# Peptides against a protein of PDB entry 7SID, part 115

Target 1, 151 residues: chain A of PDB entry 7SID
Amino acid sequence: LHMYLMLLKELPGEEYPLPMEDVLELLKPLSNVCSLYRRDQDVCKTILNHVLHVVKNLGQSNMDSENTRDAQGQFLTVIGAFWHLTKERKYIFSVRMALVNCLKTLLEADPYSKWAILNVMGKDFPVNEVFTQFLADNHHQVRMLAAESIN

## One batch from the design tools (peptide; made by RFdiffusion4, then SolubleMPNN)

Design b2_p25_6_s3 (from b2_p25_6, 12 letters changed)
Fold by OpenDDE base, seed 1:
Structure b2_p25_6_s3 (fold): chain B 151 residues (1-151), chain A 25 residues (1-25)
Amino acid sequence: as target 1 above (151 residues)
Amino acid sequence: SIRELLQQIQEEFSSVPDTFLDVLK
């Protein structure tokens, strides 16, 4: 787990993005890791913090390629699951904070939600719409973070 | 190599049931 988390953090480059083929390989274990550690709040927080680097890589890629769409889709599916479980009150505030930061980063990468759309229960939810829901979070720090991110 | 490392990691977690994404169904 440690090695994978490190790779999630370190491999995606801001100035020199990974090829989408490599991003796909990096994303392959992600859902399985989440399946194993979904009930571990600390691990979930760490995952969400580290995938921020993946978002930056996805956002600066050529959107015309199938691999890009595939990578974005796989990533967004995981984020969608985190959001869904958040709605089911499965995560403490620190994890929700990390998720808000992830959503913020997605909005920065795709401000018009051209690709940053979460599919949950067969329905599409633009990240902007999902993000605004955290303005009503039960924890004041989450609300504050969400509010600060709007501007 | 990084690719080999990723493959090893993938294999390590491949036995875990992918239940995380099932919540979206």
Scores: peptide ipSAE 0.646, ipTM 0.952, DockQ to the pose 0.886
Fold by OpenDDE base, seed 5:
Structure b2_p25_6_s3 (fold): chain B 151 residues (1-151), chain A 25 residues (1-25)
Amino acid sequence: as target 1 above (151 residues)
Amino acid sequence: SIRELLQQIQEEFSSVPDTFLDVLK
């Protein structure tokens, strides 16, 4: 796990984007890792903090369109699952804050949610819509983070 | 290589059911 989390954080580069082929390889174990550690709040927080780098990589990609869409899709399913479980009150505020940061980063990459759309229970939810819900989060720090993340 | 390392990691976690994503269904 440690090695994967390190790679998740370090491989995606802001200055030098990771090729989508490599992003896909990086994303492959992510859902499995999340499945294994979904009840570990610290691991979930760490995952969400580290995937911020992946988000930035996905957002600035002008490479292989097919691979980009694939990578975006795989990533968004994971984020969607985090959001869904958040709505089911499975995560503490610190994890939710990390998720808000992910959503913020997604909005920065895709302000109008053209591709950043979460599919949950067969329904599409644009990230900007999802993000807005955190303005009403039960925890004040989450609300504050969401509020200051707007714009 | 990094690719090989990723492949090893993939294999390591490949036996874990994707119950995480199943919540979306």
Scores: peptide ipSAE 0.646, ipTM 0.952, DockQ to the pose 0.867
Fold by OpenDDE base, seed 2:
Structure b2_p25_6_s3 (fold): chain B 151 residues (1-151), chain A 25 residues (1-25)
Amino acid sequence: as target 1 above (151 residues)
Amino acid sequence: SIRELLQQIQEEFSSVPDTFLDVLK
């Protein structure tokens, strides 16, 4: 786990963006890791913090290829699952904070949610719409983070 | 290599049931 988390953090955002083929390889274990550690709040927080670097790598690619769409899709499904479980109150505020930061980073890469769309239960939710829901989060720090991220 | 390391990681977690994404169904 430690090695994987390190790779998530360090590989993207290097001097040059990772090829999408490598991004796909990096994303392959992610859902399995999340499946194994979904109940570990600290691990989930760390995962969400480190995948920010993946988002930055995805955002740097202007190439509309099958691999890019595939990488975006795989990443967004994981984020969608975190959001869904958040709605089910499975995560403490610190994990939700990390998720908000992920959504913020996605919005920076895709302000109009052209590709940053979460599919949950067969329905599409643009990240900008998802993000605004955290303005009503039960924890004040989450609300504050969401609020300050609008500008 | 990085590729080899990723392959090892993939193998390590390959046996884990992918229940995380099932919540989206």
Scores: peptide ipSAE 0.647, ipTM 0.952, DockQ to the pose 0.907
Fold by OpenDDE base, seed 3:
Structure b2_p25_6_s3 (fold): chain B 151 residues (1-151), chain A 25 residues (1-25)
Amino acid sequence: as target 1 above (151 residues)
Amino acid sequence: SIRELLQQIQEEFSSVPDTFLDVLK
């Protein structure tokens, strides 16, 4: 786990964009890792903090390539699962904070949710609409973070 | 190499059931 988390953080943070082929390789074990550690709040928080670098890479890539769409899809399914479980109250505020930051980064890359769309239970939810729901989060710090991210 | 490390990680977690994404179904 430690090695994967390190690579997740460091590889996309390179001065030059990581090739989408390598991004795909990096994303392959992500859902399995989340499956194993979904109940570990600290690990989930760390994952969400580190995937911010992946988001930046996805936003800077050629949007017309098949590999880009594939990488976006694999990434968004994981984010969608985190959001779904959040709605089921499975995650504490610190994990939700990390998720808000992830959604914020997605909005910066795709402010009109042209590609940043979460598919949950067969329905599409644009990230810009998902993000606004955190303005009504039960935890004060989550609401504040969401509000600060709008402006 | 980085590619070798990624391959080892993929193999390590390949046996884990992908229950995380099943919550979306």
Scores: peptide ipSAE 0.643, ipTM 0.952, DockQ to the pose 0.903

Design b2_p25_6_s4 (from b2_p25_6, 11 letters changed)
Fold by OpenDDE base, seed 3:
Structure b2_p25_6_s4 (fold): chain B 151 residues (1-151), chain A 25 residues (1-25)
Amino acid sequence: as target 1 above (151 residues)
Amino acid sequence: SVRELLEKIHEEFSSVPDTFLDVLK
């Protein structure tokens, strides 16, 4: 786990964007890791903090390539699962904070949710609509973070 | 290599049931 989290953090953060082929390899174990550690709040928080770099890479890439679409899809399914479990109250505020930051970064890359769409239970939810739901979060700090991200 | 490390990591976790994404179904 430690090695994977390190690579997740360090590889996309380089001056040059990571090739999409490498992004795909980086994303392959992600869902399995989340499956194993979904109940570990600290690990989930760390994952969400580190995938911010992946979002930036996805936003800077050629949107017309098949690899880009594949990478976006794999990434968004994981984010969708985090959001779904959040709605089921499975995550504490610190994890939700990290998720809000992830959604914020997605909005910066795709403000009109052209590709940043979460598919949950067979329905599509644009990230710009998902993000606004955190304005009504039960935790004060989550609401504040969401509000600050709008402006 | 980095690619080799990623492949080994993927292999290590490949036996884990993908229950995380199943919540979306």
Scores: peptide ipSAE 0.637, ipTM 0.949, DockQ to the pose 0.880
Fold by OpenDDE base, seed 5:
Structure b2_p25_6_s4 (fold): chain B 151 residues (1-151), chain A 25 residues (1-25)
Amino acid sequence: as target 1 above (151 residues)
Amino acid sequence: SVRELLEKIHEEFSSVPDTFLDVLK
């Protein structure tokens, strides 16, 4: 787990985007890791914090379109699951904070939710719509983070 | 290589059921 989390954080580069093929490889274990550690709040928080780097990579428009869509899809399913479980009150505020940051980063990459759409229970939810729900989060810090992230 | 490492990591976790994503279904 440690090695994967490290790679998740360090491989996506800001200056030099990771090739989408490598992004795909990086994303492959993610759902399994989340499945194994979904009840570990610290691990979930760490995952969400680290995938922020992946989000920026996914926002690149000058990459292989098919692989990009594939990577985006795989990533968004994971985020969707986090959101779904959040709605089911499975995560503490610190994890929700991390999720909000992920959503914020997604909005920065895709302000109009052209590709950043979460599919939950067969329904599509644009990230901007999902994001606004955190404005009503039960925890004040989550609300504050969501509020300051809108602009 | 990094790719090989990622593949090994994936293999390591491949036995874990994708119960996480199943919540979306």
Scores: peptide ipSAE 0.636, ipTM 0.950, DockQ to the pose 0.847
Fold by OpenDDE base, seed 1:
Structure b2_p25_6_s4 (fold): chain B 151 residues (1-151), chain A 25 residues (1-25)
Amino acid sequence: as target 1 above (151 residues)
Amino acid sequence: SVRELLEKIHEEFSSVPDTFLDVLK
């Protein structure tokens, strides 16, 4: 787990993006890792913090390639699951904070929600719409973070 | 290589049931 988390953090480059083929390989274990550690709040928080680097890599990639769409889809599926479980009150505020930051980063990468759309239960939810829901979060720090991110 | 390392990591976790994404169904 440690090695994978380190790679999530360190491999995606801001100035020099990874090829989508490598991003796909990086994303392959992600859902399995989440499945194993979904009940571990600290691990979930760490995952969400580290995937921020992946978002930046996805956002600056060529949108016309199949691999890009595939990578974006796999990533968004995981984020969608985190959001869904958040709605089911499975995560403490610190994890929700990390998720808000992830959603913020997605909006920065795709401000018009051209690809940043979460599919949950067969329905599409633009990240902007999902993000605004955290303005009503039960924890004041989450609400504050969400509010700060709107501006 | 990094690719080989990622493949090994994936294989290590491949036995875990993918229940995380099932919540979206």
Scores: peptide ipSAE 0.636, ipTM 0.950, DockQ to the pose 0.867
Fold by OpenDDE base, seed 4:
Structure b2_p25_6_s4 (fold): chain B 151 residues (1-151), chain A 25 residues (1-25)
Amino acid sequence: as target 1 above (151 residues)
Amino acid sequence: SVRELLEKIHEEFSSVPDTFLDVLK
């Protein structure tokens, strides 16, 4: 786990963006790792903090390539799961804050949610729409973070 | 190589049921 988390953090944040093929390889274990540690708040927080670098890499890539769409899709499914479980009150505020930062980064890369769309239970939810829900989060720090992110 | 390392990591976690994404169904 430690090695993966380190790579998740360090590889996309390099001086040059990762080839999308490498991004795909980096994303392959992600859902499995999340499955194993979904109840570990610290690990979830760390994952969400580290995938910020992946988001930036995804947003800088050629949007028309199949690999880009594939990588975006794989990433968004994970984010969608985090959001879904957040709605089910499975995560503490610190994890939700990390998720807000992920959504913020997605919005920066895709302000109009052209590709940043979460699919949950067969329904599509644009990230910009999802993001606004955190303005009403029960925890004040989450609300504040969300509010700061839109201004 | 980094690619080989990622492959090993993926192999390590590949046996984990994908219950995380199942919540989306």
Scores: peptide ipSAE 0.636, ipTM 0.949, DockQ to the pose 0.869

Design b2_p25_7_s1 (from b2_p25_7, 9 letters changed)
Fold by OpenDDE base, seed 2:
Structure b2_p25_7_s1 (fold): chain B 151 residues (1-151), chain A 25 residues (1-25)
Amino acid sequence: as target 1 above (151 residues)
Amino acid sequence: SEEEERRRKREEELEKQQEAFLNAP
C-alpha cells in the first residue's frame, strides 16, 4: 500500500501520456486503497489530487481500445463512489474540491459526457450534470472552483 | 460473443469493487 502511494506521488512531472498498460497497473489497486482509507479525509484528498494526472492521461488516449475502456471504467468507478459519498456528506470541503478538479479535467476531455459517465449502483450520471451540483455546494470555495471551471 | 463476455466480466468486477468501497467500514 505504501509503495502504491509512493508511485502515485511520483506521477507529477510526467510530460507525456503513459502507455495504457501502465495506467491500468496504477488503477487496478485504486479502489482497494480508497476503501481502506475511505474515512481518512487527508488521504482521500491526496489520492484524488494524484489521480488527476491519470485523468489527463486517459483524455489523451484513443477511445476505441479495450484497455482504454477498462481504464476509464476503473477510474470512473472510483470517482462515482467518491461523488456518491459526497452526496451523503461523508467528505469535507477539501476533498470535494479535489473531486471537482477531477471532474473539471474530465469535462475538458469530454465536455458532452460521451464517455465520462458515472455509474453508481447501476444508475448512470453524466459528469456534466454531476458537475453542476457543485455550483450549489455549501462551501464557498467549492462553489467558486466549480464556477471557475465553467468560465 | 467473446467481446461481450469480457465486457460483462469487467462490469461485474467494477460493480463489486464499487460496492466494497461504498460499504467499507
Scores: peptide ipSAE 0.624, ipTM 0.910, DockQ to the pose 0.920
Fold by OpenDDE base, seed 3:
Structure b2_p25_7_s1 (fold): chain B 151 residues (1-151), chain A 25 residues (1-25)
Amino acid sequence: as target 1 above (151 residues)
Amino acid sequence: SEEEERRRKREEELEKQQEAFLNAP
């Protein structure tokens, strides 16, 4: 876990985008790590904060390539799971804050949710529709962050 | 097609991964 988190932390942002092949390699263990530590709020928060750089990379890439679609699929699968568990009230506000930041970054790259679509249990949920739910979050800081992202 | 088959396999794998995440002990 610690080695993997270190690798995610060192992932460059928009200034230095990684080749999609490298992004894919980093994403491969992600779902397994999240599964193992889904009840650890601090680990989940850390993961979501680190994958912001992955979101930025995905937003700048050409979505027409198979590798890009694969990377998006792997990433969105995990984000979709976090969102679903959030709806089930499994995560504290700090984790939800990190999730909102991920969704915000996705919307900046894809405002109309052409590719930013969460598939959860076989159903599609566009991120722009998912995002609006956080405007009514129980925690004031989450609501404020969501509102700032819209305005 | 071969491309469709690859896509199907990817989707199935992602579904399994997500299910494992959602139902992890």
Scores: peptide ipSAE 0.624, ipTM 0.910, DockQ to the pose 0.911
Fold by OpenDDE base, seed 4:
Structure b2_p25_7_s1 (fold): chain B 151 residues (1-151), chain A 25 residues (1-25)
Amino acid sequence: as target 1 above (151 residues)
Amino acid sequence: SEEEERRRKREEELEKQQEAFLNAP
């Protein structure tokens, strides 16, 4: 886990995007790692914070590429799961903060939700619609972060 | 087409991954 998290942390940002093939390699174990530690709030927070760099890489890629669509799908599958579990009140505010940051970054990369769509159990939820739900979050810091993203 | 079949398989795999995540102990 620690080695994987280190790799995610060191992932280049928007200025120096990785080839999509490399992004895919990093995303391959992501779902499994999240699954193993989904009950660990600190690990989930850390994962969500680190995958922000992945979003930046995805936004710089050719959207028509099969690899891009694959990478987007893998990433959004995980984010969708985190969002779903958040709705089920499984995560504390710090994890929700990290999730909001991910969603914010997605909106920055795809403001019209052309590809930033969360699919959960076969249903599609555009990120722009999902994001507004956090304006009514029970924790003030989450609401504030969400509000800052809209302003 | 082959591309459509590959896409379908990817979607099925992602669905399985998400289900495993959502139902993990």
Scores: peptide ipSAE 0.624, ipTM 0.911, DockQ to the pose 0.918
Fold by OpenDDE base, seed 1:
Structure b2_p25_7_s1 (fold): chain B 151 residues (1-151), chain A 25 residues (1-25)
Amino acid sequence: as target 1 above (151 residues)
Amino acid sequence: SEEEERRRKREEELEKQQEAFLNAP
């Protein structure tokens, strides 16, 4: 886990995106890692904070490539699961904060939710629609973060 | 088509991964 988290944390910024092939390799174990630690709030928060770098890389990729679609799909599958479990009240506010930051970054990369669509249990949920739900979050800091992220 | 089949397989794999995540102990 530690080594994997380090790799996610040290990803290049938006100005220097990784090749999509490298992004795919990093995303391959992500779902499994999340599954192992889905009940650990601190680990989930850390994972969500680190995958922000992945979002930045995905946003600058060629949207027409099969590898890009594959990488986006793998990432969105995990984010969709976190969102679903959040709606089931499985995560504390700090995890929800990290999730909102991920969604904010997705909206920056895809403001019209052309590819940023969460598929959960066979249903599609555009991120721009999902994001507005956090404006009514029970925790004031989550609401504040969601509100400031609209602009 | 071959492309459609590859897409279908990717979607099925992602669905299985998500289900495992959602139902993990």
Scores: peptide ipSAE 0.625, ipTM 0.911, DockQ to the pose 0.926

Design b2_p25_7_s2 (from b2_p25_7, 11 letters changed)
Fold by OpenDDE base, seed 2:
Structure b2_p25_7_s2 (fold): chain B 151 residues (1-151), chain A 25 residues (1-25)
Amino acid sequence: as target 1 above (151 residues)
Amino acid sequence: SEEEKRKEKREEELKKKQQAFLNAP
C-alpha cells in the first residue's frame, strides 16, 4: 500500500501529463487496493486525494485512443464504487470531501459529462448529475465544497 | 468486430472489479 500510494502522490499534474499507457498501468490495481481498505476511512481519503492527479492527466489526454478509454473506465469504476458506498452511508464527511474534489476535477475536464459517466450496477450516472447530490449532503462542509465548485 | 470484442471484455472486467469492491469485507 505504501509504495502504491507513494507512486500516486508523485504523479505529475496537468502541466506534465504522463503517457496514457503509464496512467493505465497505475490505474489497473487501484480497484483492488480500494477493496482491501474500503473500511479504512483514512486510507480511502488518502487514495481519493492522490488520484486527483490522475484525473488531471486524463483530462489532458487524447480521447480517441483505446488506452484513454480504458484508463477512463478504470478510474470511473472506482469513483462509481465510492459514490455508491457513499449513498449507503459507508463513508464519513472527510472521505466525501475528497470524493467531491475528484468529481469537481472531472467536471472541470468534462463539464457536460461526455465521458465522465459513472456506471454502477449496469446503470449510467453522469457526473454532473451525481455532483448536484452533494449540494444536499448532511455535512455542512461537504455542501459548501460542492456549492463553491459550481460558482 | 475485434474492437467490439475488446470493448466488451474491458467492460466485463471493470464490472467484476467494481462488484468485488462493492462486496469486499
Scores: peptide ipSAE 0.660, ipTM 0.925, DockQ to the pose 0.920
Fold by OpenDDE base, seed 1:
Structure b2_p25_7_s2 (fold): chain B 151 residues (1-151), chain A 25 residues (1-25)
Amino acid sequence: as target 1 above (151 residues)
Amino acid sequence: SEEEKRKEKREEELKKKQQAFLNAP
């Protein structure tokens, strides 16, 4: 886990994105890692904070290739799962904060949800629609973060 | 087409991954 988290953390910024092939390689095991620690709030928070770097890399890609679509799919699968479990009240506010930050970054890269669509249980949920739900979150800091991201 | 087959394969794999995550103990 430590080594994997370090790999996510050390991804370069949006100015110098990694090749999509390398991003895809990092994303493939992500779902499995999350599954192992899905009940550990601190680990989930850390994972979500670190994958922000991946989102930035995805957003800077100008190529509509198969690898790009695959990488986006790998990432959105995990985010969709976190969102679904959040709706089931499985995560504390600090994890939800980290999730909102991921969604914010996605919307910055894709404000019209052309590719940023969460598919959960066979249904599609555009990220902009998902994001607005956090404006009514039970925790004030989550609501504030969501509101700041919209305005 | 081959492209459609690859797309379907990717979607099925992602579906399995997500379901495993959602149902993990």
Scores: peptide ipSAE 0.659, ipTM 0.925, DockQ to the pose 0.922
Fold by OpenDDE base, seed 4:
Structure b2_p25_7_s2 (fold): chain B 151 residues (1-151), chain A 25 residues (1-25)
Amino acid sequence: as target 1 above (151 residues)
Amino acid sequence: SEEEKRKEKREEELKKKQQAFLNAP
């Protein structure tokens, strides 16, 4: 886990995107890692914070590439799961904060949710619609972060 | 088409991954 998290942390930001093939290789095991630690709030928070760099890479990619679509799918699958479990009240505010940051970054990259669509249990949920739900979050810091993203 | 088949395969794999995440012990 530590080595994997370090790899995620060291991902280049928006200014220096990695080849999509490399991004995809990092995203493929992500769901498995999340599955192993889905009940560990600190690990989940750390994962979500680290994948912010991946979102930036995905937002600048060529949408016509099969690898891009695959990478986006891998990432959105994980985010969708985190969102679903959040609705089931499985995560504390710090994890929800990290999730909101991911969604914020997605909205910045794809404000019209052309590709940023969460598929959960066979249903599609555009991120722009999902994001507004956090404006009514029970924790004030989550609401504040969500509100800051709108302005 | 072959591309459509690959797309379906990817979607099925992602569905399995997400289900495993949601139902992990």
Scores: peptide ipSAE 0.660, ipTM 0.925, DockQ to the pose 0.923
Fold by OpenDDE base, seed 3:
Structure b2_p25_7_s2 (fold): chain B 151 residues (1-151), chain A 25 residues (1-25)
Amino acid sequence: as target 1 above (151 residues)
Amino acid sequence: SEEEKRKEKREEELKKKQQAFLNAP
Protein backbone atom coordinates (compact mmCIF):
# COMPACT_ATOMS: atom_id res chain seq x y z
CA LEU B 1 0.00 0.00 0.00
CA HIS B 2 2.58 2.55 1.03
CA MET B 3 4.67 1.96 -2.06
CA TYR B 4 1.62 2.46 -4.22
CA LEU B 5 0.67 5.64 -2.38
CA MET B 6 4.18 6.96 -2.87
CA LEU B 7 3.85 6.43 -6.61
CA LEU B 8 0.55 8.28 -6.66
CA LYS B 9 1.96 11.12 -4.58
CA GLU B 10 4.85 11.68 -6.96
CA LEU B 11 2.69 11.96 -10.06
CA PRO B 12 3.36 15.06 -12.16
CA GLY B 13 0.76 17.79 -12.06
CA GLU B 14 -1.19 19.53 -14.78
CA GLU B 15 1.91 21.12 -16.28
CA TYR B 16 3.57 17.78 -16.95
CA PRO B 17 1.06 15.20 -18.13
CA LEU B 18 2.15 11.57 -18.09
CA PRO B 19 1.78 9.27 -21.07
CA MET B 20 -1.66 7.75 -20.89
CA GLU B 21 -0.15 4.27 -20.84
CA ASP B 22 1.58 5.10 -17.57
CA VAL B 23 -1.56 6.63 -16.10
CA LEU B 24 -3.51 3.52 -17.01
CA GLU B 25 -1.00 1.22 -15.34
CA LEU B 26 -1.23 3.26 -12.16
CA LEU B 27 -5.03 3.20 -12.19
CA LYS B 28 -5.47 -0.54 -12.77
CA PRO B 29 -4.63 -1.52 -9.16
CA LEU B 30 -6.50 1.43 -7.65
CA SER B 31 -9.88 -0.25 -7.16
CA ASN B 32 -8.24 -3.23 -5.48
CA VAL B 33 -6.33 -1.00 -3.09
CA CYS B 34 -9.48 0.94 -2.27
CA SER B 35 -11.36 -2.30 -1.70
CA LEU B 36 -8.78 -3.55 0.78
CA TYR B 37 -8.78 -0.30 2.75
CA ARG B 38 -12.28 1.11 2.19
CA ARG B 39 -12.96 1.03 5.94
CA ASP B 40 -9.77 2.98 6.70
CA GLN B 41 -10.80 6.64 6.53
CA ASP B 42 -7.25 7.97 6.56
CA VAL B 43 -6.10 5.75 3.71
CA CYS B 44 -9.16 6.64 1.64
CA LYS B 45 -8.54 10.35 2.20
CA THR B 46 -4.91 9.95 1.19
CA ILE B 47 -5.79 8.03 -1.96
CA LEU B 48 -8.36 10.61 -3.04
CA ASN B 49 -5.93 13.47 -2.43
CA HIS B 50 -3.21 11.80 -4.47
CA VAL B 51 -5.39 10.91 -7.45
CA LEU B 52 -6.11 14.61 -8.02
CA HIS B 53 -3.04 14.67 -10.26
CA VAL B 54 -4.46 11.78 -12.25
CA VAL B 55 -7.68 13.71 -12.80
CA LYS B 56 -5.70 16.65 -14.13
CA ASN B 57 -3.86 14.37 -16.51
CA LEU B 58 -7.10 12.85 -17.76
CA GLY B 59 -8.61 16.27 -18.33
CA GLN B 60 -5.78 17.39 -20.60
CA SER B 61 -5.46 14.19 -22.60
CA ASN B 62 -6.94 13.25 -25.93
CA MET B 63 -10.11 11.46 -24.92
CA ASP B 64 -10.39 9.72 -28.28
CA SER B 65 -7.66 7.16 -27.61
CA GLU B 66 -8.44 3.70 -26.31
CA ASN B 67 -5.99 4.05 -23.44
CA THR B 68 -7.61 7.33 -22.41
CA ARG B 69 -11.05 5.74 -22.37
CA ASP B 70 -9.73 2.82 -20.37
CA ALA B 71 -7.96 5.07 -17.87
CA GLN B 72 -11.07 7.19 -17.55
CA GLY B 73 -13.14 4.09 -16.91
CA GLN B 74 -10.77 2.83 -14.22
CA PHE B 75 -10.84 6.17 -12.44
CA LEU B 76 -14.58 6.82 -12.72
CA THR B 77 -15.32 3.33 -11.42
CA VAL B 78 -13.47 4.12 -8.21
CA ILE B 79 -14.96 7.60 -7.84
CA GLY B 80 -18.42 6.17 -8.41
CA ALA B 81 -17.88 3.64 -5.64
CA PHE B 82 -16.66 6.33 -3.24
CA TRP B 83 -19.70 8.44 -4.05
CA HIS B 84 -22.07 5.52 -3.54
CA LEU B 85 -20.54 4.62 -0.19
CA THR B 86 -20.66 8.30 0.78
CA LYS B 87 -24.41 8.28 0.21
CA GLU B 88 -24.54 5.28 2.52
CA ARG B 89 -22.76 7.40 5.16
CA LYS B 90 -19.64 5.25 5.19
CA TYR B 91 -17.13 8.12 5.14
CA ILE B 92 -16.32 10.98 7.49
CA PHE B 93 -16.20 14.61 6.35
CA SER B 94 -12.48 14.62 5.56
CA VAL B 95 -12.92 11.84 3.03
CA ARG B 96 -15.93 13.61 1.54
CA MET B 97 -13.83 16.79 1.25
CA ALA B 98 -11.25 14.90 -0.75
CA LEU B 99 -13.96 13.41 -2.95
CA VAL B 100 -15.44 16.86 -3.61
CA ASN B 101 -12.01 18.07 -4.70
CA CYS B 102 -11.81 15.22 -7.19
CA LEU B 103 -15.27 16.02 -8.52
CA LYS B 104 -14.38 19.72 -8.70
CA THR B 105 -11.37 18.93 -10.85
CA LEU B 106 -13.51 16.78 -13.12
CA LEU B 107 -16.03 19.59 -13.52
CA GLU B 108 -13.28 22.03 -14.40
CA ALA B 109 -12.17 19.71 -17.18
CA ASP B 110 -15.70 18.73 -18.23
CA PRO B 111 -18.27 21.23 -16.94
CA TYR B 112 -21.13 19.67 -18.91
CA SER B 113 -20.29 16.06 -17.97
CA LYS B 114 -19.78 14.92 -21.53
CA TRP B 115 -17.42 12.19 -20.36
CA ALA B 116 -17.40 12.67 -16.58
CA ILE B 117 -20.24 10.27 -15.83
CA LEU B 118 -20.28 7.92 -12.85
CA ASN B 119 -21.67 4.48 -13.51
CA VAL B 120 -22.75 2.71 -10.34
CA MET B 121 -24.47 -0.65 -10.47
CA GLY B 122 -25.44 -0.13 -14.09
CA LYS B 123 -26.84 3.39 -13.73
CA ASP B 124 -25.26 6.59 -15.05
CA PHE B 125 -24.89 9.73 -12.96
CA PRO B 126 -23.38 12.86 -14.53
CA VAL B 127 -20.79 14.42 -12.24
CA ASN B 128 -22.39 17.87 -12.46
CA GLU B 129 -25.56 16.40 -10.95
CA VAL B 130 -23.66 14.37 -8.38
CA PHE B 131 -21.64 17.39 -7.32
CA THR B 132 -24.68 19.50 -6.40
CA GLN B 133 -25.62 16.94 -3.75
CA PHE B 134 -22.64 18.04 -1.67
CA LEU B 135 -24.17 21.51 -1.35
CA ALA B 136 -26.51 19.87 1.14
CA ASP B 137 -23.86 17.84 2.98
CA ASN B 138 -24.29 17.51 6.75
CA HIS B 139 -20.84 18.96 7.44
CA HIS B 140 -20.38 22.72 7.02
CA GLN B 141 -16.88 22.47 5.56
CA VAL B 142 -18.07 20.10 2.85
CA ARG B 143 -20.93 22.46 1.96
CA MET B 144 -18.54 25.40 1.86
CA LEU B 145 -16.07 23.62 -0.38
CA ALA B 146 -18.85 22.58 -2.74
CA ALA B 147 -20.24 26.12 -2.83
CA GLU B 148 -16.82 27.58 -3.60
CA SER B 149 -16.50 25.21 -6.53
CA ILE B 150 -19.78 26.36 -8.05
CA ASN B 151 -19.04 30.07 -7.74
CA SER A 1 -16.52 -6.41 -33.91
CA GLU A 2 -13.23 -6.96 -32.16
CA GLU A 3 -13.40 -3.44 -30.79
CA GLU A 4 -16.82 -4.09 -29.30
CA LYS A 5 -15.58 -7.30 -27.75
CA ARG A 6 -12.70 -5.46 -26.13
CA LYS A 7 -15.06 -2.77 -24.87
CA GLU A 8 -17.41 -5.36 -23.43
CA LYS A 9 -14.55 -7.10 -21.69
CA ARG A 10 -13.35 -3.82 -20.16
CA GLU A 11 -16.83 -2.97 -18.94
CA GLU A 12 -17.21 -6.40 -17.38
CA GLU A 13 -13.89 -6.10 -15.60
CA LEU A 14 -14.77 -2.65 -14.30
CA LYS A 15 -18.12 -3.92 -13.08
CA LYS A 16 -16.43 -6.72 -11.16
CA LYS A 17 -13.92 -4.30 -9.67
CA GLN A 18 -16.62 -1.91 -8.55
CA GLN A 19 -18.72 -4.68 -7.04
CA ALA A 20 -15.73 -5.96 -5.11
CA PHE A 21 -15.12 -2.45 -3.78
CA LEU A 22 -18.75 -1.89 -2.81
CA ASN A 23 -19.10 -5.28 -1.13
CA ALA A 24 -15.72 -5.48 0.57
CA PRO A 25 -15.78 -6.24 4.32
Scores: peptide ipSAE 0.659, ipTM 0.924, DockQ to the pose 0.882

